# Peptides against a protein of PDB entry 5OK6: the designs that were tried, part 199

Target 1, 215 residues: chain A of PDB entry 5OK6
Amino acid sequence: ELPGLDSQWRQIENGESGRERPLRAGESWFLVEKHWYKQWEAYVQGGDQDSSTFPGCINNATLFQDEINWRLKEGLVEGEDYVLLPAAAWHYLVSWYGLEHGQPPIERKVIELPNIQKVEVYPVELLLVRHNDLGKSHTVQFSHTDSIGLVLRTARERFLVEPQEDTRLWAKNSEGSLDRLYDTHITVLDAALETGQLIIMETRKKDGTWPSAQL

## One batch from the design tools (peptide; made by RFdiffusion4, then SolubleMPNN)

Design b2_p30_6_s1 (from b2_p30_6, 13 letters changed)
Fold by OpenDDE base, seed 2:
Structure b2_p30_6_s1 (fold): chain B 215 residues (1-215), chain A 30 residues (1-30)
Amino acid sequence: as target 1 above (215 residues)
Amino acid sequence: AAEAKRLAAEERARMGPLSWEEIEEIFAKA
């Protein structure tokens, strides 16, 4: 049931779980298309529940690049294209107005960077391949705060590498060279990895040699 | 050219710039 307009405004904007609440690392936030949100603001501020300003169901269609993978468009800007809401506020709006049929929620996580928390709207999508099958890529999402060690473990799991097998990573950079990701303790951000970047997992041979090495 | 770029990887942990064919050649010697 739709609550009173003043109650809606208080819950979403000025509540303990409102839009302006502090970000906390690991929490889920949700994107709402800006035009819909502005229509909702106008509706609840108008004071008339029967107003023609009723926003209808949440529709984030303009934020998506496609309706297959539900990938976000590139270059979306907070406050211009979308508004970020805490999970509680999002769930209230969905319960009151509904979400457009078939659309998934756009859930994102708060990450902790040096001296700042932010909602990570665009995680890094890496193309994982194995050295002996470069034509078969696996796209996997990582946080900028994830370690190279996690990327390596994820690649090992995806390619069903046995625990006793030794592996390492190469990244193809913007200049077209391969850089070995030697330090597994640095983050995806520290390694300057970008969406669409090719990451090659090399598996050590049984003879102890690396495929990339000329011994 | 691929061999010279490979030797550079042992010293600097960097090979390239490389074409796709050169990448395949480097790892195909496995």
Scores: peptide ipSAE 0.323, ipTM 0.818, DockQ to the pose 0.191
Fold by OpenDDE base, seed 5:
Structure b2_p30_6_s1 (fold): chain B 215 residues (1-215), chain A 30 residues (1-30)
Amino acid sequence: as target 1 above (215 residues)
Amino acid sequence: AAEAKRLAAEERARMGPLSWEEIEEIFAKA
């Protein structure tokens, strides 16, 4: 059963646990399609439970570019296309109104950037390949705050690289050059890596030479 | 001189701009 309209408003919009609460690094937040959220606001503010303004089930269909991988459309803007809710508020709305059948929740993490917390709506999707099989890519998501070291470890794991094998990364940039990612302690953001960027994992040969040394 | 050149190639920081064909050629002999 739905709680009272005033109670719904207080649970979702309050500054302590609702939409207006401070961001904290590592917490999960959820996207809600803006029009649905505005409809809900109008419903609960109207004070009539039998109003024609009842929002129905949460439907985020317009935020997705596909219903196969459930990827978000590019260029979505907070406050225009969607609203961000903390996990508790999201779960309340889902329990009260339901989520459209078959749609996954759009969960995102708060990340710590220099001098700001932000919900990372668009993690970086990198195309990981091996130097000797450039045609077989693995798309993997990373936070902008993840280290290049994590990218390298992830690539090694995906390609089942043995612990004794030495590996390094190259990034193909927009100019078409390959830049070696020397410093594994910098972040994806610091390395200016972007979604769709090709990352080549080079494996050292048994003779101790690198494949790229042939140039 | 050849060894120094090899070591320099191993420590190369940037290659290119490169076409896909050139990238394949760089790694093809591995």
Scores: peptide ipSAE 0.243, ipTM 0.766, DockQ to the pose 0.229
Fold by OpenDDE base, seed 3:
Structure b2_p30_6_s1 (fold): chain B 215 residues (1-215), chain A 30 residues (1-30)
Amino acid sequence: as target 1 above (215 residues)
Amino acid sequence: AAEAKRLAAEERARMGPLSWEEIEEIFAKA
């Protein structure tokens, strides 16, 4: 059942689960297409529940680049293209108005950056490959705050590397060079890794030599 | 040239710029 218009406004804008609540690292926030949100604002501020300003179901279609992978368009701007809502506020709106059929929610996490919390709208998508099978890439999402160690562990898991096998990572940079990610304690952000970047997992040979050393 | 690139990689932890063919050559010996 739809709450009263004033109750909706208070719940979404000014409530404990409102849009302006403090960001907390690890929490989920959701994107809502800006035009829909503005229509909702106009509806609830209008004071007439029977008005022609009813927003209908949430439709984020314009935020997606495709309906196959449901990836966001590049270059979307908060406040212009979308608004961010805490999980509770999002769930309220979905319960009240519904979400477009078949459309997934756009869930994102709050990350802790130096001196700021931010909703990470664009996680880093890395192309993971094995040194011996460069043609088979696995796209995996990482937070900018994830460690290189996590990237390595994820690659090892994805490629079913046994615990006794030694591995290391190489990143292909924009200049076409391979940089070894030797420090596994730095973050994806610190390593300046970018979406679409190729990451090669090298596995050490049983003889103790690295494939890259056998040129 | 490949050996120089290898040595550079061991010292600097950097190889390249590299073509795909060169990358395949570097890592071909699994």
Scores: peptide ipSAE 0.330, ipTM 0.794, DockQ to the pose 0.238
Fold by OpenDDE base, seed 1:
Structure b2_p30_6_s1 (fold): chain B 215 residues (1-215), chain A 30 residues (1-30)
Amino acid sequence: as target 1 above (215 residues)
Amino acid sequence: AAEAKRLAAEERARMGPLSWEEIEEIFAKA
């Protein structure tokens, strides 16, 4: 059942538990398309439940670049294109108004950056390849807060590398150079890795030499 | 050119800038 309009407003926009609540690392937040949210605000502020301003089902279609992979459009801006709601508020709105049929929720995580919490709307998608099979890329998503060590472990797992095999990573930068990711303790952010960036996993040879070092 | 860039990588942990063909050449001896 749809709650009273004042109750809806308080539940969603309450600064303690709603839209304005503090971010906490690891929590899930959800994107809501800005125009829908504004329509909802107008509806609940109007004081008439029978108003023609009823927002209908949540529809985030304009935030997606495709309806196959449900990837977000690039360059979306908080407060302009979407609003962020904590999980509880999102679930309330979905229960009251519904979500457009077949459309997935846009769930994102709060990450801890140096001295700030942020909802990571755009995790980094890296193109992982093996040095001996450069034509077969695997797209894998990482947080900016993930370590290069995690990227390496993920690459090893994806390519079914045996524990006894030694591996290292190279990142292709915008200038076309390959930079070795030798420090595995730094983050994806520290390494300045970006979505679509090619990461080459090199496997050490049985003779102890690296493929890239063979003259 | 690829060989010179490879040698430079051993010293600086950076190869390039490289064309795709040069990358394939560097890693071809897998």
Scores: peptide ipSAE 0.341, ipTM 0.803, DockQ to the pose 0.221; fails the geometry check

Design b2_p30_6_s2 (from b2_p30_6, 12 letters changed)
Fold by OpenDDE base, seed 1:
Structure b2_p30_6_s2 (fold): chain B 215 residues (1-215), chain A 30 residues (1-30)
Amino acid sequence: as target 1 above (215 residues)
Amino acid sequence: AAEAKALAREERARMGELSWEEIEEIFKKA
């Protein structure tokens, strides 16, 4: 059963677990489509529980580019396209109104950036390839806060590289050339890696030479 | 000499002096 309208408003907007609570690294937040949220605000502020302003079930359909992979559209803006709610507030709204049938929640993590906490709405999706099979990519998601070392380890694992094999990474840049990722201690953010960027894992030859050294 | 050549190629790649096609050819032959 739905709580009273004032109780809903207080729980979602003004509670310790409400929309305005501080971000904490590692916590889950959820996206809610802006128009639905505004409709909900109007409903609970109207004071009439039987109002025609009832928002119905949560429907984030307009935030998705497809209903197969449930990937977000690019370029969505907080406060314009969606609002962010902490997990507790999200679960309350879902419990009260439901979520559109078959539609997954849009869960995102708070990350710690050098000067701020942020909900990472768009983690970086990299296309990992081997130097000897550039046509076969593996899409893997990384946080901007993940190290290049983690990208390398993930590539090694995905391609079943033996522990004794030496590997390094190259990034295809916007000019169509390669930037070598020398420092494995910097982050994906520091390396300015972007979604859809091709990352080449090069494996050292048994003779101690690198494939890239050949003409 | 081989190491110096490798480093020179890496620098060319970083500087955008190697086309993607050249890079693909190098790695395909490796």
Scores: peptide ipSAE 0.118, ipTM 0.731, DockQ to the pose 0.305
Fold by OpenDDE base, seed 2:
Structure b2_p30_6_s2 (fold): chain B 215 residues (1-215), chain A 30 residues (1-30)
Amino acid sequence: as target 1 above (215 residues)
Amino acid sequence: AAEAKALAREERARMGELSWEEIEEIFKKA
């Protein structure tokens, strides 16, 4: 059941779970298409529940590049294309108005950067491969705040590497050469890794040599 | 950190002489 219009406005805009609440690392936030959100604002500010300004169900269709993988379009801008809501506010709106049939929620996490919290709308998608099979990739999403050590552990898990096997990472750079990822304690951001970048997991040979020693 | 960066620069310089196809072939044969 829809609460009163004033109650809706207070809950979503000015409440403890409102749009303008402080970001906290690890929290979930959700994207709402700007046009729908503005229609909702007009509806609840109008003071008439029978108004023709009723927003209908939440529709984020314009934010998606496809309805198969439900990936976001590139270059979306907060405040222009979408609004960010904390989880509680999102769940209220979904309970009141519904979500368009078949559309998944667009959930994102707050990350901690050196001097700011940010909702990470575009995590980094890396193409993980083995050195001996560069054509067979596993696409995996990482936060910019994830360590290279986590990327390596994830690659080891995806390729079923035994605990006793030694592995290391290389990144294909924009020049078509390789950069070795020596420091596993730096972040994906610090390593300047980008979406679509090829990351090669090299496995040490049984003789103790590295395949890359032949490069 | 400084030593690691120096090694990375030297390795990049060496590998810059190889095409991507050559890198792939070397890794495939290794």
Scores: peptide ipSAE 0.264, ipTM 0.734, DockQ to the pose 0.607; fails the geometry check
Fold by OpenDDE base, seed 3:
Structure b2_p30_6_s2 (fold): chain B 215 residues (1-215), chain A 30 residues (1-30)
Amino acid sequence: as target 1 above (215 residues)
Amino acid sequence: AAEAKALAREERARMGELSWEEIEEIFKKA
């Protein structure tokens, strides 16, 4: 059941779980396409439930670059292309108006950066490969706050590496060289890893030598 | 974030051990 227009406005904008709620690390927030949101604002502010300003179902189609992987378009800007809502507010809107058929919700996490909380709209997509099969990449998303250790564990899992096998990571840099990721405790951000970057998992040989030691 | 990323990139560049071409050749032999 649709609540009254004033109640909708209070829950989404002015509520304790509304759009202006402080960000908290680890919480889920959701993107809503700006035009739809503005239409909703106009509808609830108009005070007439029978108004032609009814927004209809939430449709985020314009935020996606593809309907296969549901990737966001690059360069989207908060307040221009989309608004961010906390999970509670998002779920209210979806329950009231629905979401366009087939579209996934655009869920993102609040991350803690050194001096600020931010909704991480663009996680880092890394191309994970094995040293012996550089042509077969696995695209995996990571937070900028994820550790290199997590990237390594994820690579090991994806490639079905046995627990007794030793592995390490290399990152292909923009200069075409490989940087060894020695410290597994630093973050993806601290390692300056970027979307589309190739990450090589090297597996130690049974003889105890590393493949890369043949240089 | 941008400044931290730039600094991290410089540090990685300093730690760069192998060229891509060398790695490709080595790893193909492994």
Scores: peptide ipSAE 0.083, ipTM 0.555, DockQ to the pose 0.314; fails the geometry check
Fold by OpenDDE base, seed 5:
Structure b2_p30_6_s2 (fold): chain B 215 residues (1-215), chain A 30 residues (1-30)
Amino acid sequence: as target 1 above (215 residues)
Amino acid sequence: AAEAKALAREERARMGELSWEEIEEIFKKA
């Protein structure tokens, strides 16, 4: 049974546990398509449970670019295309109205940047490749707050690199050349890595030379 | 993005004046 309309509003739009609550690093938030959310607001504010303004199931279809990988469309804007809800509020709405069949929730994490907490709606998708097989990319998602060291470890794991093998990273830059990622302690953000960017894992040869020594 | 690029300048080095095709060929031979 749906809770009372006033109760629904208070659960979702309050400043303590709802839409307006402070962001906390590591917490999960969820995207809700704005039109649906506005319809819900109109419904609960109307005061009539039998109103034709009933929003129906949550449908985020317009936020997705594809229904295979469930990637978000580029350029979506908070407050224009979607609203962000904390996990508790999201789960309430899903329990009350349901989610469109087959659609996954759009879960995102709060990250801590130097001066702000932000829901990271667009994590960085990097194309990881090996130096000897540049045509075979593995797309891996990283937070902007993840270190280059994590990218390297992830690449090593993905490519089943043995612990004794020495590896390093290069990024393909916009000029069509390579930038070597020397410092593994900087973040993906600091390194200015972008979605769709090719990241090359170079493995040291058995003779102790690097393949890139010929570059 | 521009600020991030400025921060990254000290932490990365650009490799060469080679075209991407030349890079691919070198890595393929390595």
Scores: peptide ipSAE 0.226, ipTM 0.701, DockQ to the pose 0.364

Design b2_p30_6_s3 (from b2_p30_6, 14 letters changed)
Fold by OpenDDE base, seed 4:
Structure b2_p30_6_s3 (fold): chain B 215 residues (1-215), chain A 30 residues (1-30)
Amino acid sequence: as target 1 above (215 residues)
Amino acid sequence: AEEARRLAEEEREAMGELSEEEIEQIFKES
């Protein structure tokens, strides 16, 4: 059942629990397409429940690049293309208006960056490969706050590397050369890794030499 | 962190721009 318009406004826009609430690391937030949200704002501010400004079901179709993988379009901007709502507010809107049939919610996490919290709308998708089979990539999503050590562990897991095998990472940089990821304690952000970037896992030879030792 | 950056930069400068074929060659077992 739809609550009163003033109640809807207070629940969604309340600075303590709504759209303007402080970000907290690890919390889920959701994207809502801006035109829908603005129509909702106009509806609840109009004071007429029977108004022709009724927003209908939440429809985020314009935010997706495809309806197969439900990936976001590149270059979407908060406040221009979408608004961010905390999980509670999102769930209220979905319960009141529904979500367009077949569309998944666009859930994102708050991450802790140096001096700020941010909703990570675009996690980093890395192309993981083995040094000896560059043609077989595994796309894996990481947070900018994930360590290079986690990337390495994830690569080892994906490639079923035995625990006794020693491995290290290289990144193909924008100049087309290779950067060795020496420090496994830095983050994906600190390493400036980007979506679509090729990450090469090198495995140490049984003789104790590295394949790349000819460099 | 600074030492790791320096080493990475030194290796990057030494390698220069690599083609895909050159990258494949780097990891070829001799």
Scores: peptide ipSAE 0.164, ipTM 0.722, DockQ to the pose 0.545
Fold by OpenDDE base, seed 3:
Structure b2_p30_6_s3 (fold): chain B 215 residues (1-215), chain A 30 residues (1-30)
Amino acid sequence: as target 1 above (215 residues)
Amino acid sequence: AEEARRLAEEEREAMGELSEEEIEQIFKES
């Protein structure tokens, strides 16, 4: 059941769990398309439930570049293209108005950077490959705050690497050369890994040599 | 961490600019 318009406004905008609440690391926030959100604001501020300003179901279609992988368009800007809502507020709006059929929620995590919390709208998409089959990539999303160790573990899992097999990572850099990712404790951000970057998992040979040892 | 970065830079400098084919070859000649 739809709550009263003033109650909706207070819960979404002015509540302790509303849009303006402080970001907390690890929490989920959701994107709402700006035009829909503005229509909702106009509806609840108008005070007339029967008004022509009813927003309808949440429709984030304009935020997506594709309906297959549900990737966001590049260059979306908070406050211009979308609004960020905490999980509680998002779930309220979805329960009241619904979400467009077939669209997934656009869930993002709050990450902690050295001096700020930020909703990570664009996580890093890495192309994971094996050294012996560069043509078969697995696209995997990582947080900028994820460790290289997590990238390596994820690659091992995706390629069904046996526990006894020794593996390491290389990143193809912008100069077309390879950077070996020696430190598995640094973050994706610290390693300056970017979306679309090729990450090569090298597996040690049975003879104990590395494929790349000819370098 | 700093030593690992230095080693990675040294290896990168030694490799120079590699074509995709050269990268494939580096790992195939194994």
Scores: peptide ipSAE 0.151, ipTM 0.712, DockQ to the pose 0.635
Fold by OpenDDE base, seed 2:
Structure b2_p30_6_s3 (fold): chain B 215 residues (1-215), chain A 30 residues (1-30)
Amino acid sequence: as target 1 above (215 residues)
Amino acid sequence: AEEARRLAEEEREAMGELSEEEIEQIFKES
């Protein structure tokens, strides 16, 4: 059942728990298509629950580039294409109005960057491969704040590398050459890794040599 | 981090632009 219009507005837009609340690292936030949200604002501000301004169910269709993987379109801008809501506010709106049938929520995480918190709308998608099978990639999503060590661990897990096997990473750069990822403590952001970038996991040979040792 | 970047840059300069086939050859077991 829909709450009173003033109650809806206070739950969603109140700066303490709503849209304008402070970001906290690790929290989930959700994207809502801007036109739907503006229609909802007009509805609750109008003061008439029977008005023609009823927004209907949440429909984020215009934010998606595909309905298979539910990937976001590139270049979406907060405040223009979508608004960000904290999980509580999102769940209220879904409870009150519903979400378009078959459409998943667009959940994103707050990340900690130097001196700021941000909702990471576009995490980095890396193409993980083994040095001996470059044709078989695994696309894996990482935060810009994830360490290279996490990328390496994830690659090891995906390729079923035994704990005793030694491994390291290479990134194919924009010049078509290979950059070795020496420091596993730096972040994906610090390493300047980008979506669609090929990351090669090299496994040390049993003789103690590296496949790339001729470089 | 800065040392790691320097090493990566030195390796990049040494390798130059590589084709897909050249990358495959780098990791090819002899």
Scores: peptide ipSAE 0.144, ipTM 0.720, DockQ to the pose 0.571
Fold by OpenDDE base, seed 5:
Structure b2_p30_6_s3 (fold): chain B 215 residues (1-215), chain A 30 residues (1-30)
Amino acid sequence: as target 1 above (215 residues)
Amino acid sequence: AEEARRLAEEEREAMGELSEEEIEQIFKES
């Protein structure tokens, strides 16, 4: 049963547990399509539960570029295309109105950047490859706050690299050349890695030489 | 971090612009 309209408003639109609450690193927030949210606002503010302004189920279809991988469209803007809700508020709305059948929630994490918290709507999707098989990529999502060391560990895990094998990373840059990722302690953001960027994991040869040493 | 960036930039300048085919060739001969 739907709670009273005033109760819905107070649970979603508040500064403690709702839309206006402070961001906290590591917490989950959810995207809600803006037009649906505005219709919901109009419905609960109208004071008539039987009104024609009933928003129906949450439908974020317009935010997705595809219904296969459920990737977001590029260039979506908070407050224009979507609203961000904390997990509790999202779960209330889903429980009250439902979510479009088969459509996944758009869950994102709050990240800590220098002097700010933000919901990371667009994590970095890197194309991980092995130096000896550039045609077989693994797309993996990383936070901008993840270290290059995590990218390297993830690549090693995905490619089933043995613990005794030495590996390092290269990034294909915008000029079509390779940048070696020397510092594994810097972040994905600090390394200026971007979505769709090719990251090459080089494995050291048994003779102790690197494949790229011919460069 | 700054020294690592400098070293990466020096290597990038030394390699110049590589085609995708050249990158593949570097690693195929490995």
Scores: peptide ipSAE 0.138, ipTM 0.717, DockQ to the pose 0.682

